Peptides against a protein of PDB entry 3ESW. Designs and how they scored, part 173

Target 1, 322 residues: chain A of PDB entry 3ESW
Amino acid sequence: NNIDFDSIAKMLLIKYKDFILSKFKKAAPVENIRFQNLVHTNQFAQGVLGQSQHLCTVYDNPSWHSIVLETLDLDLIYKNVDKEFAKDGHAEGENIYTDYLVKELLRYFKQDFFKWCNKPDCNHCGQNTSENMTPLGSQGPNGEESKFNCGTVEIYKCNRCGNITRFPRYNDPIKLLETRKGRCGEWCNLFTLILKSFGLDVRYVWNREDHVWCEYFSNFLNRWVHVDSCEQSFDQPYIYSINWNKKMSYCIAFGKDGVVDVSKRYILQNELPRDQIKEEDLKFLCQFITKRLRYSLNDDEIYQLACRDEQEQIELIRGKTQ

## One batch from the design tools (peptide; made by RFdiffusion4, then SolubleMPNN)

Design b2_p22_7_s1 (from b2_p22_7, 14 letters changed)
Fold by OpenDDE base, seed 5:
Structure b2_p22_7_s1 (fold): chain B 322 residues (1-322), chain A 22 residues (1-22)
Amino acid sequence: as target 1 above (322 residues)
Amino acid sequence: NEENLKKLIEMKFKKLLEEELK
């Protein structure tokens, strides 16, 4: 009996696809009950859900993408990308072009476009006067600031002229295209939108220990790549744990196609207690939210994303064993 | 853990099948 191995392989692949797709079917009543109970009883779970409701969808705005592309110096960006890509001699293929684009966007954003703002300059004294600024505290936005999704305004007094300067912490990334300044939150917010505006698969990574960054999916590297706009960093997930000696407990990635615990990629040493939620409940939560985000996708899209998820999980496991 | 090993096996098997179907 000549075993038709090709036929068997095809049948196994079909069954495997069906198995994967079965995981993304409508949630069972028991799963819905578990989810509802978890988000009502666990504050960390509620926080992850709340963040997912914003971060997973807010950047998928075609109008915002157009405004971004109209605001950036695309001629300069593509000139620099083309220059770096030409050095490769096309040996690595067209997929590497996107990696060069992201690297140039990191450069352009940090060097040419956006500024770090620990303290604002004095509105009266002008540029480079932040050293004279004393924090008075924070307050709610005024009527104008409220138009731009501002939750907090930092208030500063100038030690030289005595005038008050307001530093609104805008969450509207379109307003950030105008202000062009902020801290890690503003940097990551606008940079996430910028990457999305180029049609890239991007995730917003939230760290519980007061930092945020991006990941983008590199088609060349066939994996999620760490991207920190503040650091002009590409594929350096170790910088926080190793270079900064930062202690961390949770890193959660939020994207249009899912929510993923990426802590294993970034927490290499000095791990803080992971006591905010049971590991099994966090895994369930991320999977449940991911399943909901993919509800409208077709079977092929679901299958491709599921394969990518499994590859990422393998990567995250191997990274701890090396 | 057993779940991670299972995923690894699934991915290896998938990759093998994709290679055999090319």
Scores: peptide ipSAE 0.009, ipTM 0.515, DockQ to the pose 0.126
Fold by OpenDDE base, seed 4:
Structure b2_p22_7_s1 (fold): chain B 322 residues (1-322), chain A 22 residues (1-22)
Amino acid sequence: as target 1 above (322 residues)
Amino acid sequence: NEENLKKLIEMKFKKLLEEELK
């Protein structure tokens, strides 16, 4: 009996697809109970859920994408992308062009567009006066600041002129297109929106130890790529653990298609205790939220994303950026 | 799609092997 290996392979493939798709069906009552109990009893789980409700969807705003594209110097950006792309001898239409675009967006954002703000400049004394600023503390937003999703306003006094300067910590990324300054939160927030505005697959990565960055899905590299706008960093997930010697416990990626524990990509040494949640519960939580985010997708989309997820999980287990 | 699924199966097997070798 000639084993029709092709027929067996096709049958196995069909069964495997069905098996994968079955995992993304509506959660069983027992899973819903487990989820509800977990988010009710575990503060970290509640935090991840709360972040997912915002970060997974907020950047999928076509109106915001239009505003971003109208605000950026697209002519300069594409000129630089084309220049670097041509310099490396790539042909037009290669998937690698998007990697060059992201690299230029990192350059443009850090060098031409956005400013790091440890302390604001004095509103009265003008540019390069931040050295004269003394922090007085934080306040709630005023009526104007509250329009732009501001939770906190840092207050500074100028040592030279005595005037007060407010530094509102805006969470509205459209306001950040105007203010063009901030810290890691503002940088990552606006840069995530910028990348999304170019139609890219982007995740927001939250680190429990007070840092945030992006991941971009490179079609050329066929993986999630570390992107830090603050550092102008592309594909350098090691910078935190190795270069900064940062101690970390959790890195969670939030995207439109899922929530993923990406800690293994970034926590390469000096791991802090992962004591906020059981590992099995965190895995369950991320999978549960991911399922919910995919409920409206068709079987082919679900399957392709599931393949991507498995590739990522293999990458994360191997600890090798392929 | 078949090639993707072959790759996926291969990846799953590789993952299982890596988990068993840990």
Scores: peptide ipSAE 0.018, ipTM 0.495, DockQ to the pose 0.058; fails the geometry check
Fold by OpenDDE base, seed 2:
Structure b2_p22_7_s1 (fold): chain B 322 residues (1-322), chain A 22 residues (1-22)
Amino acid sequence: as target 1 above (322 residues)
Amino acid sequence: NEENLKKLIEMKFKKLLEEELK
């Protein structure tokens, strides 16, 4: 009896695919109960859910993508990408072009487009007057600021002229295209939108210890790549733990296709206690949200994403052993 | 972690199947 190995392999592949797809079927009643109980009883879980409801979908706005592309100097960007690609990219194939694009976007954003704002300049005294600014605290937005999804306004007094300068913390990334200034929140928010506007697979990474950055899925590297617009950093996940000696507990990545605990990529040393949620519950939560985000996808999309997820999990496990 | 091992096995199995189907 000639064992038709090809037929067996095909059958096994089908069964394997079906098995993977079965994990992404509509949640069982017991899973829904567990999820509801978790988000109602655990504040951290509620926070992750709340963030997912915003961060996983907000950047998938075609109108915003158009506005971004109309605002950026695309001629300069592509000129620089083409220049760098012409040096070394041809040896690595076309997939590396996107890595050059992301690197140029990091350069362009930090050097040419956006500004770090530790303190605002005095609205009365003009440029380079931030040194004269004293923080008075924070307040709610006024009627104008509220139009741009502003949750908080930092208030500063000029020591020179005595006038008050407002620094609205806008969450509307389109407003940030106008203001072109902020801290890590504004930087990451707008930069995430920028990357999305180029059709890239991007995640927003939230760190509990008051930092945020991006991840980009590189087709060239076939993995999620650390991207920090504030630092003009590409593929340097170690910068926080090693270079900054930052203590961290949680890094959670939010993308259109899933929520992933990426703490293992970034927390290389000085790990803080992970006491906000049980590890099993966090894993369940991320998987449950991810499952919901994929409900409208077809079987092939679900399968490809599931394979990507498993590859990432393997990477995250191996990275601790090097 | 047993679950990580299962995932690793699943991925290895997938790769093996993909190689066998080429």
Scores: peptide ipSAE 0.017, ipTM 0.518, DockQ to the pose 0.119
Fold by OpenDDE base, seed 3:
Structure b2_p22_7_s1 (fold): chain B 322 residues (1-322), chain A 22 residues (1-22)
Amino acid sequence: as target 1 above (322 residues)
Amino acid sequence: NEENLKKLIEMKFKKLLEEELK
């Protein structure tokens, strides 16, 4: 009996797909109750939900993508990408081009486009006067600042001229294309939008211990890749725990297709207590939000994303960054 | 743990099927 291995493989694949798809059916009433109870009783869960409602969708704005692409020096960017790709990329295939693009965007953003702002320059004294600035505290936005999703304005006094300089902490990434300065929040916010504007699959990673960065899904590497615009870092998830010796408890990734606890990728040592939520409840929460984000997707899209999720979970278990 | 093993098996199975269907 000639075993039709192809037919068997196809049949098994169909059954496997059906099994995977069954996990992504509409939530049962019991799951909805559990979710509601969790977000009403646990502040950390409520925070994750609140962030997901913004971060998972805000960057999927075609109008913003157009504004970004019109603002960036695309000729310079692609010239540099093409140069690096021509040198080494052809041997690795076309999918590596996107990795070169992300690396160039990291370079361009840090070196040519955006500025770190620990303290603002004095509005009266001009450039390179930040050393003369004394923090006075923070206040709410004025009427103009409020137009650009500003929650907080840091106030500084110039020790030289005595004038007050305002540093609004804008959350509108389009305003950041104009201001071109900020800290990790502004850097990550705008850089996430930039990566999205190139059609890339990107997640925003929130760390509870006051840092934020991105992840990019590399088709070449077939995995999520750490991307930090502040550090011009590509695929260096260890920099926080090892190089900075940073203590961390939670790293949560927010993307259009899901919310994922990525703590295992970044918390390699010096783990802080994970006492904000039960591990099972956090897992449930992330899965529930992810499931909700995928409700409008077709079966093939759901299946492909579910496979990607399982690959990532295996990577996180194995500790294989290398 | 059992959950990790299950995921590993699922992914290995998927990979094998995808390779066989190429």
Scores: peptide ipSAE 0.011, ipTM 0.518, DockQ to the pose 0.129; fails the geometry check

Design b2_p22_7_s2 (from b2_p22_7, 13 letters changed)
Fold by OpenDDE base, seed 4:
Structure b2_p22_7_s2 (fold): chain B 322 residues (1-322), chain A 22 residues (1-22)
Amino acid sequence: as target 1 above (322 residues)
Amino acid sequence: NEKLLEELLKMKFEELLKEELS
């Protein structure tokens, strides 16, 4: 009897789909209790939850997307994308175009749009005066700065003119479209919004060891791609561990559809102790938050995302970007 | 999606086989 492999495969796929979908059903009471206990007893878990409540949804703002697209030089961006795309001999309509777009956005953002700010320029002395700036410390935002989700303001004194310059650390990415300066936090925050404004699947990656970057889901590469606006880096997850020799313990990706421990993508050497939470509890936490983020999705969307998640997990285990 | 799942299942099966053979 010829084993109808096609029929068996279809049955297996159906059962697998049902099994996957079953994992995304509403959390059992025991899981809710476990989650509540975890976030109340573990500070790291509480931090991940708190970040997820902001980072997973804040960038899904259509009004912000419009403001971004109105602010960027789209003509220049697309001109450059089209130029590089044509140069490499790709046909129009290929999924690879989005990779060229992200690469140009990285270029545009770093070279034409945003500025790294170690120290601000003196408001009185003008451009290229940061060398004359002495840090006096940090303070809370004033009434105006507070309108733009400012957590802290760095205070600098000009050694030349004696005037005080304030460097507000704005968390409002729309304000960053105006100020066009910052450090890794401001860079990643605004760049995440920029990528989202082009309709891209983007995650914000938080590293416990004081760095942040993005991931973009490339439909061409069919995987999450490392994107660092500060470094103008595309698909170079190794830069931190290898090039910088950075020691790291946790990298957590935050997106609209999930929270994922992506530490294995970025921590290739010099791993710091992962002692902030049990690995099983972190896995549970990320899965639990991810499940909550997907509660409104239909079965097909859940299934597609679950397939993507499984591919990513395989990638992360194998240590090979396929 | 079916093809992707087949590939994923194949990959998982290959991994399980490697773990059992290791």
Scores: peptide ipSAE 0.017, ipTM 0.526, DockQ to the pose 0.055
Fold by OpenDDE base, seed 5:
Structure b2_p22_7_s2 (fold): chain B 322 residues (1-322), chain A 22 residues (1-22)
Amino acid sequence: as target 1 above (322 residues)
Amino acid sequence: NEKLLEELLKMKFEELLKEELS
């Protein structure tokens, strides 16, 4: 009897789909116990869980998306995207348009919209006076600052006029649309919301060594793409390890559909000890949180996301962008 | 979806083979 390899392959694919879907069913009691024990006993795990509870859902706010789109110069943005698309996009197909959009949003955000703020300008002396500012420390927010999810306020004294300037570290991205200044945290926070407002699949990447950036899923490249608003960087995951010679231990991506350890994408050299959690426990934690985030999805959505997850894992193992 | 899965399975198999041969 000639082995019908085609029939066997089809049966294997069906069984594989069923197997994948089975992993996203309700967690077994043993998995819940393991999860609870892990987050209660491991501080790093508790931190990842806490971040996931915020970062995975906060940007999925339709009212915020509307405010963003009303605030941005969409005419300028689309004009620039259309110009770049007209050069090369017709040869590559319509899916590349989103990549041009993200590249223009990076340009627009850094060049036209948002400012880097190491030190604030003096409120009394005006623009370009940050050089005269001496840090006095940090304080809690006042009553007005507290309305905008402010955890800390940096206090500066002007060496020229002696006045105090407050630099509140706002975590409300809508307030950041008004203030239009900050450091990597404010940049990444608002830029993540901006990308989400265009209907993109976006993840917030947290690095343990005090940096943050984004990833978006490119339908053209069919993979997650590194995006750093501070650097106006697109698809350059190597910039931290190679260009900055940064030492890193963990990079964790937080999105609506999952939490993923993306350390292998960014930590190419100078790896710091990964001693905060066992590798198996981190893998379990990310999978468990991801499973919870996907609980309301249908079988087809779960399957599509699982295929993307497997492709990403292959990419991360190979150490090459596919 | 089936074609994508076939490609993914093929890639995974090729990687496993590389790991076993290394």
Scores: peptide ipSAE 0.016, ipTM 0.531, DockQ to the pose 0.055
Fold by OpenDDE base, seed 1:
Structure b2_p22_7_s2 (fold): chain B 322 residues (1-322), chain A 22 residues (1-22)
Amino acid sequence: as target 1 above (322 residues)
Amino acid sequence: NEKLLEELLKMKFEELLKEELS
């Protein structure tokens, strides 16, 4: 009897797909109870949930994408991408072209578009006066600042003229297209929106130790790629642990399709105690939120994303990004 | 995406083998 190995293989693939899909069914009552108890009793879990409710969906706004694309110098961007793509003579087509696009967006954003703001310039004295600015503290937004999702305003006094300058910490990325300045939070917020506006798969990565960056899913590399707009960095996940010698405990990635603990990609040395939540509970939390984000997807979309998730988990275990 | 599944299964099997042989 010629064993039809092809038929057996197809049957096994079907059964495997069904098994994967079964994991993404509506949460059982016991899982809901565990989730509710976890977010009620664990502050870190509540924080991750709160961030997911914003960061996973806020950037999926077609109106914002249009405003971004209307604001950027697309002619300059694509001219530079085409130039760099032509140098390497790659036959890889549009997949590698997207990596060049992200690299140019990093360049354009840092060099041409956005500014780092440690201290604001004095509103009275004008440009290049930040050296004369003394911090007085922070306060709540005024009525105008409140329109742009501003939680905090940093207050500075000019040592030269004595006038007060306000530095609102805007969370509205559309307002950031106007102001074009900030620190890591504003940089990452707007840059995440910029990448999303080009139709890219993007995650916002939150580090507990006061830094934030992006990940982009490269179709060419077939993996998530580290992207830091502040550093103009592409595929350099080691920069924090190795180059900066930064101590870190948690890195959590937030995307439209899921929440993932990506700590293993970035925490290569000097790991701080992971004492905010049990590892099993964090894994459960991320999986539970991811499952909720995928409830509206069809079986094929769920399956494709689940395969991508498994590939990422294998990568993170093997340390292949090093 | 049969090729991706085959690769993923192979990778998982290799990891499981390493864990069992270690």
Scores: peptide ipSAE 0.018, ipTM 0.557, DockQ to the pose 0.054
Fold by OpenDDE base, seed 3:
Structure b2_p22_7_s2 (fold): chain B 322 residues (1-322), chain A 22 residues (1-22)
Amino acid sequence: as target 1 above (322 residues)
Amino acid sequence: NEKLLEELLKMKFEELLKEELS
């Protein structure tokens, strides 16, 4: 008897739809109690919740999107995208255009727009003087720096002129459009906003081992795609574990529609102990936050997002992007 | 046999999810 796997899979999709619509209803009292207990007793869970309250919503600001689009050289960006799309994209269909857009935004951001700042230039000596800068430590923001969501200011002394230069670590991405410099935090923060400003589905990925990047949902590839603005990297989730030989424990993705443990996408080797939370509690936490983020969505939106979630989970279990 | 069936079902489920989201 040839098993009709297609018929069985179709029946599973119907059953899954009904199951998902039942699960995305308002949380039961027992789930709320479990959630409250978890975030009050586990510091890692509290950290994930705190990050979700910011990262899942902050980039969905239409006024910020307008400021971004007014600041970027859109003529240059679209000229380059149209050129690459006209060359190779027409054969693959219209959905590939957004992949070309993200690739050009990566190029534009790294090559033309933003700068890596390991050490600032001396404010007195001018450009290309960062080699002369000695770190003195960090301090709180002054009255001007505090206006732009600055938690820390790195202090540097120039070995040549002896003057002090301040490098404020701004968390306001609109201020980063002006300063156009930073490290992985500033790069990822502003680049996440840039991608969101083009109407793309984007997640901010936090790694516990001091790195951050993005994921973009490609309609052409029909999956979440690794995007690192610092590396000008598109669809290279292996770069950290394989190329850098980086040791990692947790990678958590934060988006408007959910919070997802994406560690399996990026931690391919050199896994550090996952000892900050029980795996069952982390899974529950991410699902609970995701459920809250979807409370206002209709049944069709919930179903489509849940299908996307299951596709991602299948991908993450296989450890191979097909 | 159960593991192979589970893998085949996951593959077919993924294919249908891709089609439904296209």
Scores: peptide ipSAE 0.018, ipTM 0.546, DockQ to the pose 0.522

